Peptides against a protein of PDB entry 3EFO. Designs and how they scored, part 3

Target 1, 262 residues: chain A of PDB entry 3EFO
Amino acid sequence: SQLADLYKSCETDALINFFAKSAFKAVLHQPLKVIREILVNQTAHMLACYRKNCASPSAASQLILPDSMKVLPVYMNCLLKNCVLLSRPEISTDERAYQRQLVMTMGVADSQLFFYPQLLPIHTLDVKSTMLPAAVRCSESRLSEEGIFLLANGLHMFLWLGVSSPPELIQGIFNVPSFAHINTDMTLLPEVGNPYSQQLRMIMGIIQQKRPYSMKLTIVKQREQPEMVFRQFLVEDKGLYGGSSYVDFLCCVHKEICQLLN

## One batch from the design tools (peptide; aimed at target 1 Y50 I64 L65)

Design b2_p17_4_s4 (made by RFdiffusion4, then SolubleMPNN; its pose is not in this set)
Fold by OpenDDE base, seed 3:
Structure b2_p17_4_s4 (fold): chain B 262 residues (1-262), chain A 17 residues (1-17)
Amino acid sequence: as target 1 above (262 residues)
Amino acid sequence: SYVAIDMNKIEDYEPEV
């Protein structure tokens, strides 16, 4: 059917870009709560329509997503949790306005990365390989106290260090003997010059490539207070200020769909 | 075609992002 074909042709990244710009435009004229409700309703209606008209009959306990929208809920949740739509006290009005304007001008690729950051387990780097490590899900569950992770969303770059990060890697990256010696006030990595440092810098360079903005580097130590800023970029987790986890949002969407169809 | 997520096991679902 035409409807089925329409769903097949949809791309989540394009949809999120559209919804983001639409929502961010609406911020000027509508309450944030209303905007968020509209987004959830639109998501539920799209998926309910698909389930009703395009998918085979399925159990009520199942959430049915067209293949083209299999990650739509993840990104939609990210959008809903964005500081423009969900104000947070640690984010200034100017910063929200700035992000709003940025997104309004973002292309599909930029907005995709902006809403769902790239999180790389750099502690697993093979210095003999030119390949980037595979990104992991943006969740605390994917971090490890023994790990070192690089996060980037096109605007910010974070280097997260577990409390039990390998001293060898700490030495390789920072030229200091231990985690405790790392200076988190620095915004640039030292030019250590060893293969691991070079590889990390290469990765950072690749991430920075093709991005319109220079990403400032923030060094984050696990269990230190500034880590909370980093945690806000773990978009699949529950937010501090009312944002749902990925799982919670899926449940929410499923519930709404069921209500629409039953 | 489509993805069917068992909501009883939703925590195990990890789509490609």
Scores: peptide ipSAE 0.589, ipTM 0.933, DockQ to the pose 0.913
OpenDDE base, seeds 1, 2, 4, 5: peptide ipSAE 0.577, 0.584, 0.566, 0.577; ipTM 0.928, 0.931, 0.926, 0.928

Design b2_p17_6_s4 (made by RFdiffusion4, then SolubleMPNN; its pose is not in this set)
Fold by OpenDDE base, seed 3:
Formats: C-alpha cells, structure tokens, sequence
Structure b2_p17_6_s4 (fold): chain B 262 residues (1-262), chain A 17 residues (1-17)
C-alpha cells in the first residue's frame, strides 16, 4: 500500500530536523504549550496510523514502531526537552534564542547529533583497531563506575570518568597515577604519546571532523559537581527542568495512540 | 505485516519504573 511504502521510506533524522525547525519557527507566534502538544500529537498520529493500517495485529499493551521510526520517539522527546520549547524561568532568553538560531540552520546530520549525542565507551578501545567503539544509549544506566566515556553533540564534548576508572587508562590519557590526580580544569588532553592516548585523540578528531563548531572539551569526574552539566546530555534520562525520561515518554505516546485507536 | 516493526511491551517497561 501507499502507506506501507511511506513508512518504509521514512528517515527519522530528516523527520526530526523538520519537526525541530517547524517547532522552532512556531515559537515566535505560538505558545510553547501548544507547540509541545502539537509535536506529541503528531507523533502519536503517525504511529497510530501505522498501527491501524500497516501493522499486524498486536496486543494493546504493546507499542508498535515501524523500523524506520524505531528511534523517532526518543528524538522527539529530546526535542520536547530542548530549552527552546521549555517555559522554565531558569533558562535565559539569550540561551533560548541562541539554540533556536543554531538549530534553524542545522542540516540533518547536525541536528541528529545535537538532539541525541554520541556517547562512546572509551575504556573499550582497541588500540590496534581503527574502528570507533559502538555508541551506547545516552543514559546513566549505560555508564559504568569502571568506565570512561566520551560524549559529543556537535557543540560540546565531554570526557566522563567513573570513580573506579582503570588507573592504567588514567595514566594513559592524563599521565597521572590515579583518578584523584586528574585536573578537571583542563580543556585539552595532554599529549602523552602512548597508543591509547593517540587512539583517543584520533577518535576525538573523527568526531570533530566536518562539524561546523569546534567542540570544547570538558573533563568530568563522576560524583563531582560538574557532572550535573554532563548529565543534562544524557537525554534518555529525566531532565533537570521537568522533561520526561524516554521511558516516560514512551508511555505517554502509547497512551495517546491507544486513545486515538479506541 | 506490510512493514517490519519493533514491538515494545509497555507492561514490562512499566514494571521497571
């Protein structure tokens, strides 16, 4: 069917880019509450239409996502949680305006990375491989106290260090004997020169490649105050300013779909 | 079904909350 073909051809990254720009354009003329409601409604309608017309029968307790939209909800939640669409007084007008303008000019690839950061388990690096480590989901649940993770969203780069990060990796990256000795005020990694350090620098270079902005590096230690800023980019978790977790959003979307179909 | 899909069991998901 025509609908089936449509859902097969959908590209989530392009859709999110479209939704983001449309919403951010509407911010100038529509209440934020209305814009958020429209976005949720559109998401639910698209998925309800699929369930009704394209999907095989399934239990009402299941949320059914076409493969082409399997990550649409998580991106949509990220969009909804963006400062541009939040009415929180803690968010300055300047910050809202700044991010609005940035996104309005972003291509599909840039907006995808912006809304859903790349989170890489650096502690799993194979120094003999040129392959990047597989990204993990942007949630605290995917972090490890024994791990080291690199997060990038095209504008910011964070190197997160678990409290139990391997001393050998700490030495390899920072040339210091332990986690406690790491200086988090630095914005550049030292040129240690060992294979692991070189590999990490290569990865950082690849991530930075073809990005319009130079990403400032922030070193983050687990359980230190600056980690709060880092956690804001774990977009599948609950937001500081009242945004839902991905799980909560899925429940919300599912509920709305059920309402549309019943 | 005409289009392959992912099914998320919301009951199971809710148990994790």
Amino acid sequence: as target 1 above (262 residues)
Amino acid sequence: SSVSHVAIDMDELLKKL
Scores: peptide ipSAE 0.334, ipTM 0.845, DockQ to the pose 0.779
OpenDDE base, seeds 1, 2, 4, 5: peptide ipSAE 0.328, 0.236, 0.325, 0.310; ipTM 0.839, 0.759, 0.840, 0.834

Design b2_p17_7_s3 (made by RFdiffusion4, then SolubleMPNN; its pose is not in this set)
Fold by OpenDDE base, seed 2:
Structure b2_p17_7_s3 (fold): chain B 262 residues (1-262), chain A 17 residues (1-17)
Amino acid sequence: as target 1 above (262 residues)
Amino acid sequence: PLPAETEQEDYVALDMS
């Protein structure tokens, strides 16, 4: 159908960019609560229309997404959890203004990375390979106490270290004997010069490539206070300031779709 | 760019039961 063709031609990343800019523009003249509701409603309507007009018959318990918009909910949830759309007093006006301005000037590719960070398990690096490790979902469930992860969203870069990170990797990256010796005040990795360090630096370079901003590096130790900041970038988890987990958001969207179709 | 596992898990139909 013509409608099905429309959904096939839809680009989720472009939609998110559009919704983000539209929402962030609306912040100037509409309450945040209203903006959030509109975004959820629009998402539900789009998906409901697809299910009604394009999707094969399925059980009511199933959420069917078009291929072109299969990741729309996850991105939408990330958008909804952005500080610009949150009215918590813990979030400064300056921070909201800053991120708003950033997103308003972002292209599609930049906004895609911004809303859903790349999370890489660098403890699995093959020093003989030039390939990036496969990204994992931005959730604490994908982290491990024995692991080291690099997170990047185009503006910030975090190197997260589990409390049980291998000492050999710690030494390889930081040239210190243990987790306890890592200085989290550093914003640059030392030039250790071993293959692992070189590979990590290469990966960081690739991630930084073609990004309009130089990403600030933050070293994060598991269970230390700064980890709370890092966790805000685990966008599929429940947010600190009331943002839904991805699973909870999916349930919310599904319920709304069912209401629209029943 | 989303992880490959995200594409797999959220591909077409999710059972929300």
Scores: peptide ipSAE 0.034, ipTM 0.690, DockQ to the pose 0.351
OpenDDE base, seeds 1, 3, 4, 5: peptide ipSAE 0.031, 0.031, 0.032, 0.030; ipTM 0.659, 0.675, 0.648, 0.673

Design b2_p17_8 (made by RFdiffusion4)
Pose (drawn by RFdiffusion4):
Structure b2_p17_8 (pose): chain A 259 residues (1-239, 243-262), chain P 17 residues (1-17)
Amino acid sequence: SQLADLYKSCETDALINFFAKSAFKAVLHQPLKVIREILVNQTAHMLACYRKNCASPSAASQLILPDSMKVLPVYMNCLLKNCVLLSRPEISTDERAYQRQLVMTMGVADSQLFFYPQLLPIHTLDVKSTMLPAAVRCSESRLSEEGIFLLANGLHMFLWLGVSSPPELIQGIFNVPSFAHINTDMTLLPEVGNPYSQQLRMIMGIIQQKRPYSMKLTIVKQREQPEMVFRQFLVEDKGGSSYVDFLCCVHKEICQLLN
Amino acid sequence: SHVAIDMNKVEEYEPEV
């Protein structure tokens, strides 16, 4: 009968999986604007209820989120930015219908990765003694002109290359000497390489391991290339609203529920 | 248990995903 126990026991990934499927089913029944409004308001409602009933007294300039829901807003914003709940500019209806379908079948492990892609820094890789590098936030702010990154959501795998990308690596991987020497349209498996092209292939394998679909590799050269597509998967950035924007929005309506 | 986020400095907040 205590609300504190309800919240202390929640799982964001499980909640995100439900909201996503619930919203994606509703796409075939209600205006998308209506669906997104329900999502945002339900999110503000859950948090406002915690604030007025469980949270110890705190200043109004603060937004209080339970531990169980620490990253719930970030993921909810990712759902709202997803092409299924978004619109016309680019992204075919065939792409939307397809993604809407893929999510309807997903388990928790799949939806977690789908809505928050895994961004791995490759240029800072420890050689032959690896075990998959630490992940980095899904934002352009964590990319470096000197860096090479791996981004995966379970369906797509992007190998991102910066402009000042170390030629040493571009050689040990693409077998070519320089950055401008790579052609994106040749997105096939590169072998050779002794220390790196192997350590990279090792992590591309470990990533695919638990994943049902074999991911489509897409190489991205930084500055004005296909990168436009890649930017979509940096879900923390604005690309809908940014993570911070959404957080700023939820607080407004939580305050509107004046308590 | 919970996390309090100061809205005056919200841009400084970084959640551990």

Design b2_p17_8_s1 (made by RFdiffusion4, then SolubleMPNN; from b2_p17_8, 7 letters changed)
Fold by OpenDDE base, seed 2:
Structure b2_p17_8_s1 (fold): chain B 262 residues (1-262), chain A 17 residues (1-17)
Amino acid sequence: as target 1 above (262 residues)
Amino acid sequence: SYVAIDMNTIEDYVPDI
């Protein structure tokens, strides 16, 4: 059917770009609560339509996502949790305006990375490999106290260090003997010159490649105050200023779909 | 083709980005 073909051809990254720009335009004329409700409603309607018309009958306990939209909910949740759509007084007008401006001009690839960051476990790096480490889900549950992670969203780059990060890796990256000696005020990694440092710099270069903006590097130590900023980019977790975890959002969408179909 | 997520046990997958 034409409808089935439409779902097959749909690309989540393009949809999210469209929804983001539409929503961010709407903030000028509509209450944020209404905009969020519309986004959730649209998501549920699209998925309900698919379940009704394009998918085989399934148990009510299942959320059915077409392959083309398998990551739509996670991206939609990220959009809903963006500061532009949050009505919290803790969020400055300047920050909202800034991010709105950025997203309104982003291409599909840029917005995809912006809403769902790339989180790389660089403590697992093979210095002999030219391949990027496999990204992990943007959740605290995927971090480890023994790990070092690089997060990038096209605008910012964070190097997160667990409190129990291996001293040898710390020395390899920062040329200091321990976690305590790392200066988090630095925005550049030292050129230590060892294979690990070189590999990390290469990875950072690859991530920076084809990005329209030079990503500022922030070094983050676990359990220090600046980690709070970093945690906001763990988009699958519950947001600091509200917003659902990915799991909670899936439940929300599922319930709304069920309500539409029953 | 589609993905079925059991809401009783949310499937743990990494988005392909």
Scores: peptide ipSAE 0.526, ipTM 0.910, DockQ to the pose 0.668
OpenDDE base, seeds 1, 3, 4, 5: peptide ipSAE 0.504, 0.505, 0.512, 0.508; ipTM 0.889, 0.886, 0.920, 0.904; seed 3 fails the geometry check

Design b2_p17_8_s3 (made by RFdiffusion4, then SolubleMPNN; from b2_p17_8, 8 letters changed)
Fold by OpenDDE base, seed 5:
Structure b2_p17_8_s3 (fold): chain B 262 residues (1-262), chain A 17 residues (1-17)
Amino acid sequence: as target 1 above (262 residues)
Amino acid sequence: SYVAIDMDTIEDYVPDI
């Protein structure tokens, strides 16, 4: 059908870019609460229409997502949790203005990475492989005290270190004997020269390629103060300023769809 | 094609990034 073909042609990254720019433009003229409600309603309506007209009948307890939009909810939740759409006194006017301007000028690829960062388990690196490690979901539940993770969103890069990170990896990356010796004030990794260090630097280079901005590196130790900033980029978790987790948002969307169809 | 998520047991999947 024509409608089915329409859904097949949709690209989530393009949709998110559109919704982000539309919402951020609307901030100038509409209350934030209304904007957020519109975004949720639009998401629910699109998915409700698909379920009604394009999908086979299924149990009401299931959320049905077309393949072309299977990741739409997670990105939409990230958008809803962006500081531009949050009315919190803890967020400065300057920060809202800055991020608004950034997103308004972002292309589709840029906004995709911006809203959902790439999180890589660096502790799993095979120094004999040229392949990037598989990204994990942006959630604290995917971190481990024994792990080392690299996060990038096109603007920032974080190297997160668990409190029990292997000393051999710490030595390989920083040329220091232990976690306690790592200097988090550094914005550049030392040129240690071993294969592990070289591979990590190569990975960072690949991530930086084709990005319009140079990403600043922040080294983060678990349980230290800067980790709170890092956790804001774990976008599937509940936000510091009251934003929903991905799971909570799915439940919200499902509820709205049910209300539309029942 | 589509995916069906059971809301009682939300299964984890990695988004296409």
Scores: peptide ipSAE 0.500, ipTM 0.912, DockQ to the pose 0.684
OpenDDE base, seeds 1, 2, 3, 4: peptide ipSAE 0.476, 0.477, 0.485, 0.437; ipTM 0.893, 0.873, 0.897, 0.854

## One batch from the design tools (peptide; made by RFdiffusion4, then SolubleMPNN; aimed at target 1 Y50 D67 K70; its pose is not in this set)

Design b2_p18_8_s1
Fold by OpenDDE base, seed 3:
Structure b2_p18_8_s1 (fold): chain B 262 residues (1-262), chain A 18 residues (1-18)
Amino acid sequence: as target 1 above (262 residues)
Amino acid sequence: TPHVAIDMNDPSSYVPDI
């Protein structure tokens, strides 16, 4: 069917780009709550239509996603939690306006990264390999107190240090003997020159490549106050300001789909 | 049509590739 073909050809990243621009355009003319409700409704309607017309019958307890949209709920939740649509007291009007304008001009690849950051476990780096470490899901559950993680969303770059980060890696990156000695006010890593430092810098360079904006580096220690800013980029987790976790959003979408179909 | 079925009794069990 034409509908089946449509869902097969759908690209989630393109959809999110479209929804983001549509929503961000509406910000100046509609209440944020209404915009968010529209986005959820559109998501539910799209998936309900698929379930009704394109999928085989399934139990009501199941959420059915076409393969092309299997990550749609993830990204939609990220969009809904963005500071443009979900105001946060720590985000100024100017910053919100700035991000709105940025997204309005973003291509599909840029918006994808912007809404769902890349989170890399750099403590697992093999200095003998040129391969980037595999990204992990943007959730606190993927962090470890023993780990060091690099997060980037095309605008910001964070280096997160667990309280039990390996001293040898701390020495390798910062040229200091321990976690306590790390200065989080710096925005540039020192030129230590060892293989690990060089590889980390290479990775940072790769991440920066093909990005239209220079990402400022923020160094974050676990359990310090600035970590709260970093945690806002763990987009699959429950937000501090009314945003849902990925799992909670799945439940929300499923409930709405059921309401549409029953 | 290829699709994913998430058991909403345990939605945390589904982790799609990103």
Scores: peptide ipSAE 0.691, ipTM 0.964, DockQ to the pose 0.933
OpenDDE base, seeds 1, 2, 4, 5: peptide ipSAE 0.674, 0.682, 0.671, 0.674; ipTM 0.961, 0.963, 0.961, 0.961

Design b2_p18_8_s2
Fold by OpenDDE base, seed 2:
Structure b2_p18_8_s2 (fold): chain B 262 residues (1-262), chain A 18 residues (1-18)
Amino acid sequence: as target 1 above (262 residues)
Amino acid sequence: SSHVAIDMNNPESFEPEI
């Protein structure tokens, strides 16, 4: 059917870009609560329509997503958790305005990365490989105290270090003997010159490639105060300011779909 | 498959590739 073809041709990244810009425009004229409700409603309606008209009957306990939209809930949750759409007074007007303007000018590829960051386990780097390590899910559950992770969203770059990060890697990256010696006020990595350092710099360069903005590097130690900022980019987790986890959002969407179809 | 089905009794099991 033509409707089935429409869903098949749908691109989630394009949809999210559109929804983001639409929502961020709407913040000027509508309450944030209403905007969030509209986004959830639109998501549920699209998926309910698919389930009703394009999918075979399935158990009510299942959430059915067209293949083209399998990541829609992930990204939609990220959008809903963006500071522009949050009603918390802790978020400054300047920050809201800044991010709003940024997203309003973003292309599809940029917004995709912005809403769902790359989280790379750089402690697993093979210095003999030129390939990027496989990204992990943006969740605290994927971090490890023994690990070192690079997070990038096109605007910010974070190097997160577990409290038990290997001293040899710390030395390789920072040329210091231990975790305690790392200076988190630095915004640039030292030119250590060893293969590991060079590969990390290469990876950072690849991530920076073709991005419209130079990403500021922030070094984050686990359990230090700045880690809270970093954790805000773990978009699949529950947000600091009332945002849902990815799993909670799936449940929310499923519930809404069931309500629409029953 | 043209679609994916998530078991909502275990939604955390669904981890689509980003």
Scores: peptide ipSAE 0.710, ipTM 0.964, DockQ to the pose 0.839
OpenDDE base, seeds 1, 3, 4, 5: peptide ipSAE 0.708, 0.709, 0.700, 0.703; ipTM 0.964, 0.964, 0.962, 0.962

Design b2_p18_8_s3
Fold by OpenDDE base, seed 3:
Structure b2_p18_8_s3 (fold): chain B 262 residues (1-262), chain A 18 residues (1-18)
Amino acid sequence: as target 1 above (262 residues)
Amino acid sequence: TPYVAIDMNDPSSFVPEI
C-alpha cells in the first residue's frame, strides 16, 4: 500500500529533526508538558497506524516498529529529555534559548548528533590503526571503571575517565602518573607526543571536523561531582529530572499504542 | 514492509543500531 511505502521510506533522523524544530518552536507559546505530551501522542499515533494498517497481526505483548523507524523511540526519548523541553535547574534560561535557536537551524546530521551523542571507547584504541573505535550506546551500562571514553554531541566534548583507568593511558594522555593526578580544570590536553596521545588527538580532530561549532573539552573523573553533568548526556539512561530511560520509553510508547488500538 | 517486533516482556533485548 501507499501507506506502507511511506513508512518504508521514512527516515528517523529527518523525523526527529522535524519534531525537534516543531516542538522547539512551540516552546514560545505552549507549556513544556503539553509539548512533550504532543510528541508522545504523535509517536504513538504514527506507530499505531502502522501496526493497524501495514503490519501483520502480532501479539499485544509486542511493539511493532517499521524497520525505518526502529531507532525512533531512542531519538524521541532523547528529544523529550532535552533541556529545552525538560528544564533543569542547572541550565539557565539563556542556555535553553541558545540551544533552542541552534536546533532550529540544524540540519539532519547535526540534530542527530546533538540529540544522541557519539560515545567512543578510546581505551581500546589501536595506535597502529587509523580506524575510529566503534561508538557505544550512551548509557552508563556501556562505561567501565577501567575505561576511558570520549563523548561529543556537536556542542560539547567530554573525556570520561574511569577510576581504574590504565595508568599507562593516563600517562600517555596527561603525562601524569595516576588518575588522582589528573587536573580536571584543564580544557586542553597536553601535547605529550606519544602515539596514543597523537591518536586521541586525531580522533578528537575527526569529531570536530564538519561541526559548525568548536566543542570545548571537559575532562571528567568518575565519581567526582562534575561527572553528573556528563551523565546527562547518557541519553538512554533515566534522567534526574523526570526523563525516562530508553527501555522505559519503549514501554510508554507500547502502552500508548495499545490504548489507541484497543 | 520489513518491521521489527520487540518482545515487551524483555524490552531491553532490543538494541537497534544507531
Scores: peptide ipSAE 0.702, ipTM 0.967, DockQ to the pose 0.916
OpenDDE base, seeds 1, 2, 4, 5: peptide ipSAE 0.690, 0.698, 0.685, 0.687; ipTM 0.965, 0.966, 0.964, 0.965

Design b2_p18_8_s4
Fold by OpenDDE base, seed 3:
Structure b2_p18_8_s4 (fold): chain B 262 residues (1-262), chain A 18 residues (1-18)
Amino acid sequence: as target 1 above (262 residues)
Amino acid sequence: TDHVAIDMRNPESFVPDL
């Protein structure tokens, strides 16, 4: 059917870009709560329409997503939790205004990365490989105390260090003997010159390539105060200020779809 | 198939590739 073909042709990244710009424009004239409700409603309506008109009958306990939109809930939840739509005390009005304006000018690729960061397990690097490590989901559950992770969203870059990060990697990256010796006030990695350091720098370079903004590096130690900022970028987790986890959002969308189809 | 069906009794089991 024509409708089925329409869903097949949808691109989630383009949809999120559209929804983001629409919502961020509305911020100037509508309460944030209303905007968030509209986004959820739009998501539910799109998916309800698919279930009703394009999908075969299924149990009410199932959430049916077209293949083209199977990641839509992930990114939509990220959008809903963005500081422009979900105000946080630590984010100033000026900062929110700045981010709003940035997104209004972002292309599809930039906005997707902005809402859902890359999170790379750097501790798994193969110094002899030219491939980037596979990204992990942006959730605390994917971190490990023994791991080192690089996070980037096009505006910020974080190097997160587990409390039990391998000393050899710490030495390789920072040229210090242990986790405790790492200076988190630094914004540049030292030129250590070993293969691991060089590979990490190469990866950081690749991430920075073709991004319109220079990402400042923040070093984050697990369980230190700056980790609180880092955790705000773990977008699949439950937010501190009313943002849902990805799983909770799935449930929310499912409930609303069911209500629409009753 | 052209769709995925998530069992909402266990929604955390659905981890689509990004």
Scores: peptide ipSAE 0.697, ipTM 0.964, DockQ to the pose 0.859
OpenDDE base, seeds 1, 2, 4, 5: peptide ipSAE 0.692, 0.677, 0.685, 0.688; ipTM 0.963, 0.960, 0.962, 0.962

## One batch from the design tools (peptide; made by RFdiffusion4; aimed at target 1 Q62 L65 H254)

Design b2_p19_5
Pose (drawn by RFdiffusion4):
Parts: sequence; C-alpha cells; structure tokens
Structure b2_p19_5 (pose): chain A 259 residues (1-239, 243-262), chain P 19 residues (1-19)
Amino acid sequence: SQLADLYKSCETDALINFFAKSAFKAVLHQPLKVIREILVNQTAHMLACYRKNCASPSAASQLILPDSMKVLPVYMNCLLKNCVLLSRPEISTDERAYQRQLVMTMGVADSQLFFYPQLLPIHTLDVKSTMLPAAVRCSESRLSEEGIFLLANGLHMFLWLGVSSPPELIQGIFNVPSFAHINTDMTLLPEVGNPYSQQLRMIMGIIQQKRPYSMKLTIVKQREQPEMVFRQFLVEDKGGSSYVDFLCCVHKEICQLLN
Amino acid sequence: SSHVAIDMNSVEEYHPDVP
C-alpha cells in the first residue's frame, strides 16, 4: 500500500519497452500528436506523484527523479525522437512501418539498445588484450576529429571516421594510407591488419553476438558525407528536442501539477 | 526514499550515467 515500495522496484528498461510497444500499437488508432502527448504527460505524472508523495522536501528549482527512474527521461525522449512517432521530412513510410514492426517483437535487451545506441571509441583502443571498450554517451560532443567510433543499435552499425583521423589506423584497418583514400560506397569486410583490424573485428563480433539481426555496416567519413544519417543515432542531441530540452519540458508540466 | 535531485538553474551540467 506504500508508494515508496512501488517506485523503489521499477525498471526503466522494462517501462520503456512497454511504452514503446503501447505507443507503436496506438499509431494505428490515434493521431501521433495524441500518442506523444499521452507519453509526455504520463511521464510528468509519474514523476510529479513521486515528488508530492515520496521525495523528501526539496527546493522548487529542482526536479526529483527516483533511482529506479534516473535514466527514464533520456529514454523517453529517445522514443519521442524515433521516426515511428515523428514525421515526413526524409525517412520513408516503409522505414517507419518496418521499425514499428521490429519493436513490437523486441525483448528488454533489444529495446534498450534500439532506443539508446552503443557508441564505442575505437582510436583509443587497447591493442590485443581487449574486451570491448567503455561506451560513450550518444552525443556528437563525445566525437573527436582525431577519433574513430563504432555506433550500433542492433540493426545498423556505423564506423565513424573523423577528418584528422590517424593515418596509422586508417592503414591498419582499410589497408589504404589516408583518410581521403576511403570510399564509403565500399562497405565490405576489411581483413588484413595484425593488431588493430583484428581487434576491431573482434568487437564487431562480440557486439553482434546476442543480436538477432545481422547488422548493416555503414562507414561514415566525418565532414559532409552520408553522416546526416549517422547523426540520427546520436539520440541525446537535438538532431525533436535534446535530452536537456525534454528534461526542461517535463519539469514544467510537473510544476503545472502544482505541487 | 533515494532519488536524484537536478537543479534546473544548471540543468545543462547534469549528465545521467546511462548503463
């Protein structure tokens, strides 16, 4: 009968999986704007209830989130930015209908990765003694012109290359000497390489391991290339609203529920 | 109950640890 126990026991990934499927089913029944509004308001409602009933007294300039829901807003914003709940500019209806379908079948492990892609820094990789590098937030702010990154959501895998990308690596991977020497339209498996092209292939394997669909590799050269598609998977950035924007929005309506 | 408090005056400084 205590609300504190309800919140202390929640799982964001499980909640995100439900909201996503619930919203994606509703796309075939209600205006998308209506679906998005329900999602945002339910999010503000859950948090406002915790604030007025469980949270110890704190200043109004603060937004209080339970530990169980620490990353719920970030993921909810990712759902709202997803092309299924978004619109016309680019992204075919065929792409939307397809992604809407893929999510309807997903387990928790799949939806977690689908809505928050895994961004791995490759240029800072520890040679032959690896075990998959630490992940980095899904934002352009964590990309470096000197860096090479791996981004995966379970369906797509992007190998991102910066402009000042170390030629040493571009050689040990693409077998070509320089950055401008790579052609994106040749997105096939590169072998050779003794220390790195192997250590990279190793992590591309480990990532695919538990994943049902074999991912489509897409190489992205930084500055003005296909990168426009890649930017979509940096879900923390604005690309809908940014993570911070959404957080700023939820607080407003939580305050509107004046308590 | 345990929770995270986020100051809205400096919300841009906050970055959640996403597992």

## One batch from the design tools (peptide; aimed at target 1 Y50 I64 L250 H254)

Design b2_p25_4 (made by RFdiffusion4)
Pose (drawn by RFdiffusion4):
Structure b2_p25_4 (pose): chain A 259 residues (1-239, 243-262), chain P 25 residues (1-25)
Amino acid sequence: SQLADLYKSCETDALINFFAKSAFKAVLHQPLKVIREILVNQTAHMLACYRKNCASPSAASQLILPDSMKVLPVYMNCLLKNCVLLSRPEISTDERAYQRQLVMTMGVADSQLFFYPQLLPIHTLDVKSTMLPAAVRCSESRLSEEGIFLLANGLHMFLWLGVSSPPELIQGIFNVPSFAHINTDMTLLPEVGNPYSQQLRMIMGIIQQKRPYSMKLTIVKQREQPEMVFRQFLVEDKGGSSYVDFLCCVHKEICQLLN
Amino acid sequence: SNEVIELPPGSTHHEDHWAIDMTKL
């Protein structure tokens, strides 16, 4: 009968999986604007209830989120930015209908990765003694002109290359000497390489391991290349609203529920 | 991973919840 127990027991990934499927089923029944509004308001409602009933007294300038829901807003914003609940500029209806379908079948492990892609820094890789590098936030702010990154959501796998990308690596991977020497349209498996091209292939394997679909590798050269598509998977950035924007929005309506 | 996601500056942890200072945004 206590609300504190309800919240202390929640799982964001499980909640995100439900909201996603619930919203994606509703796309075939209601205006998308109506669906997004329900999502945002339900999110503000859950948090406002915790604030007025469980949270110890705190200043109004603060937005209080339970531990169980620490990253719920970030993921909810990812759902709202997803092309299924978004619109016309680019992204075919065939792409929307397809992604809408893929999510309807997903388990928790799949939806967690689908809505928050995994961004791995490759240029800072420890050689032959690896075990998959620590992940980095899904934002352009964590990309470096000197860096090479791996981004995966379970369906796509992007190998991102910065402009001042170390030629040493571009050689040990693409077998070519320089950055401008790579052609994106040749997105096939590169072998050779003794220390790195192997350590990279190692993590590309480990990532695919538990994943049902074999991911489509897409190489992205930084500055003005196909990168436009890649930017979509940096879900923390604005690309809908940014993570911070959404957080700023939820607080407004949580306050509107004046308590 | 959930550990990869960070809260904005001004966020603090208390007993069982996080407080995010909106004036820092």

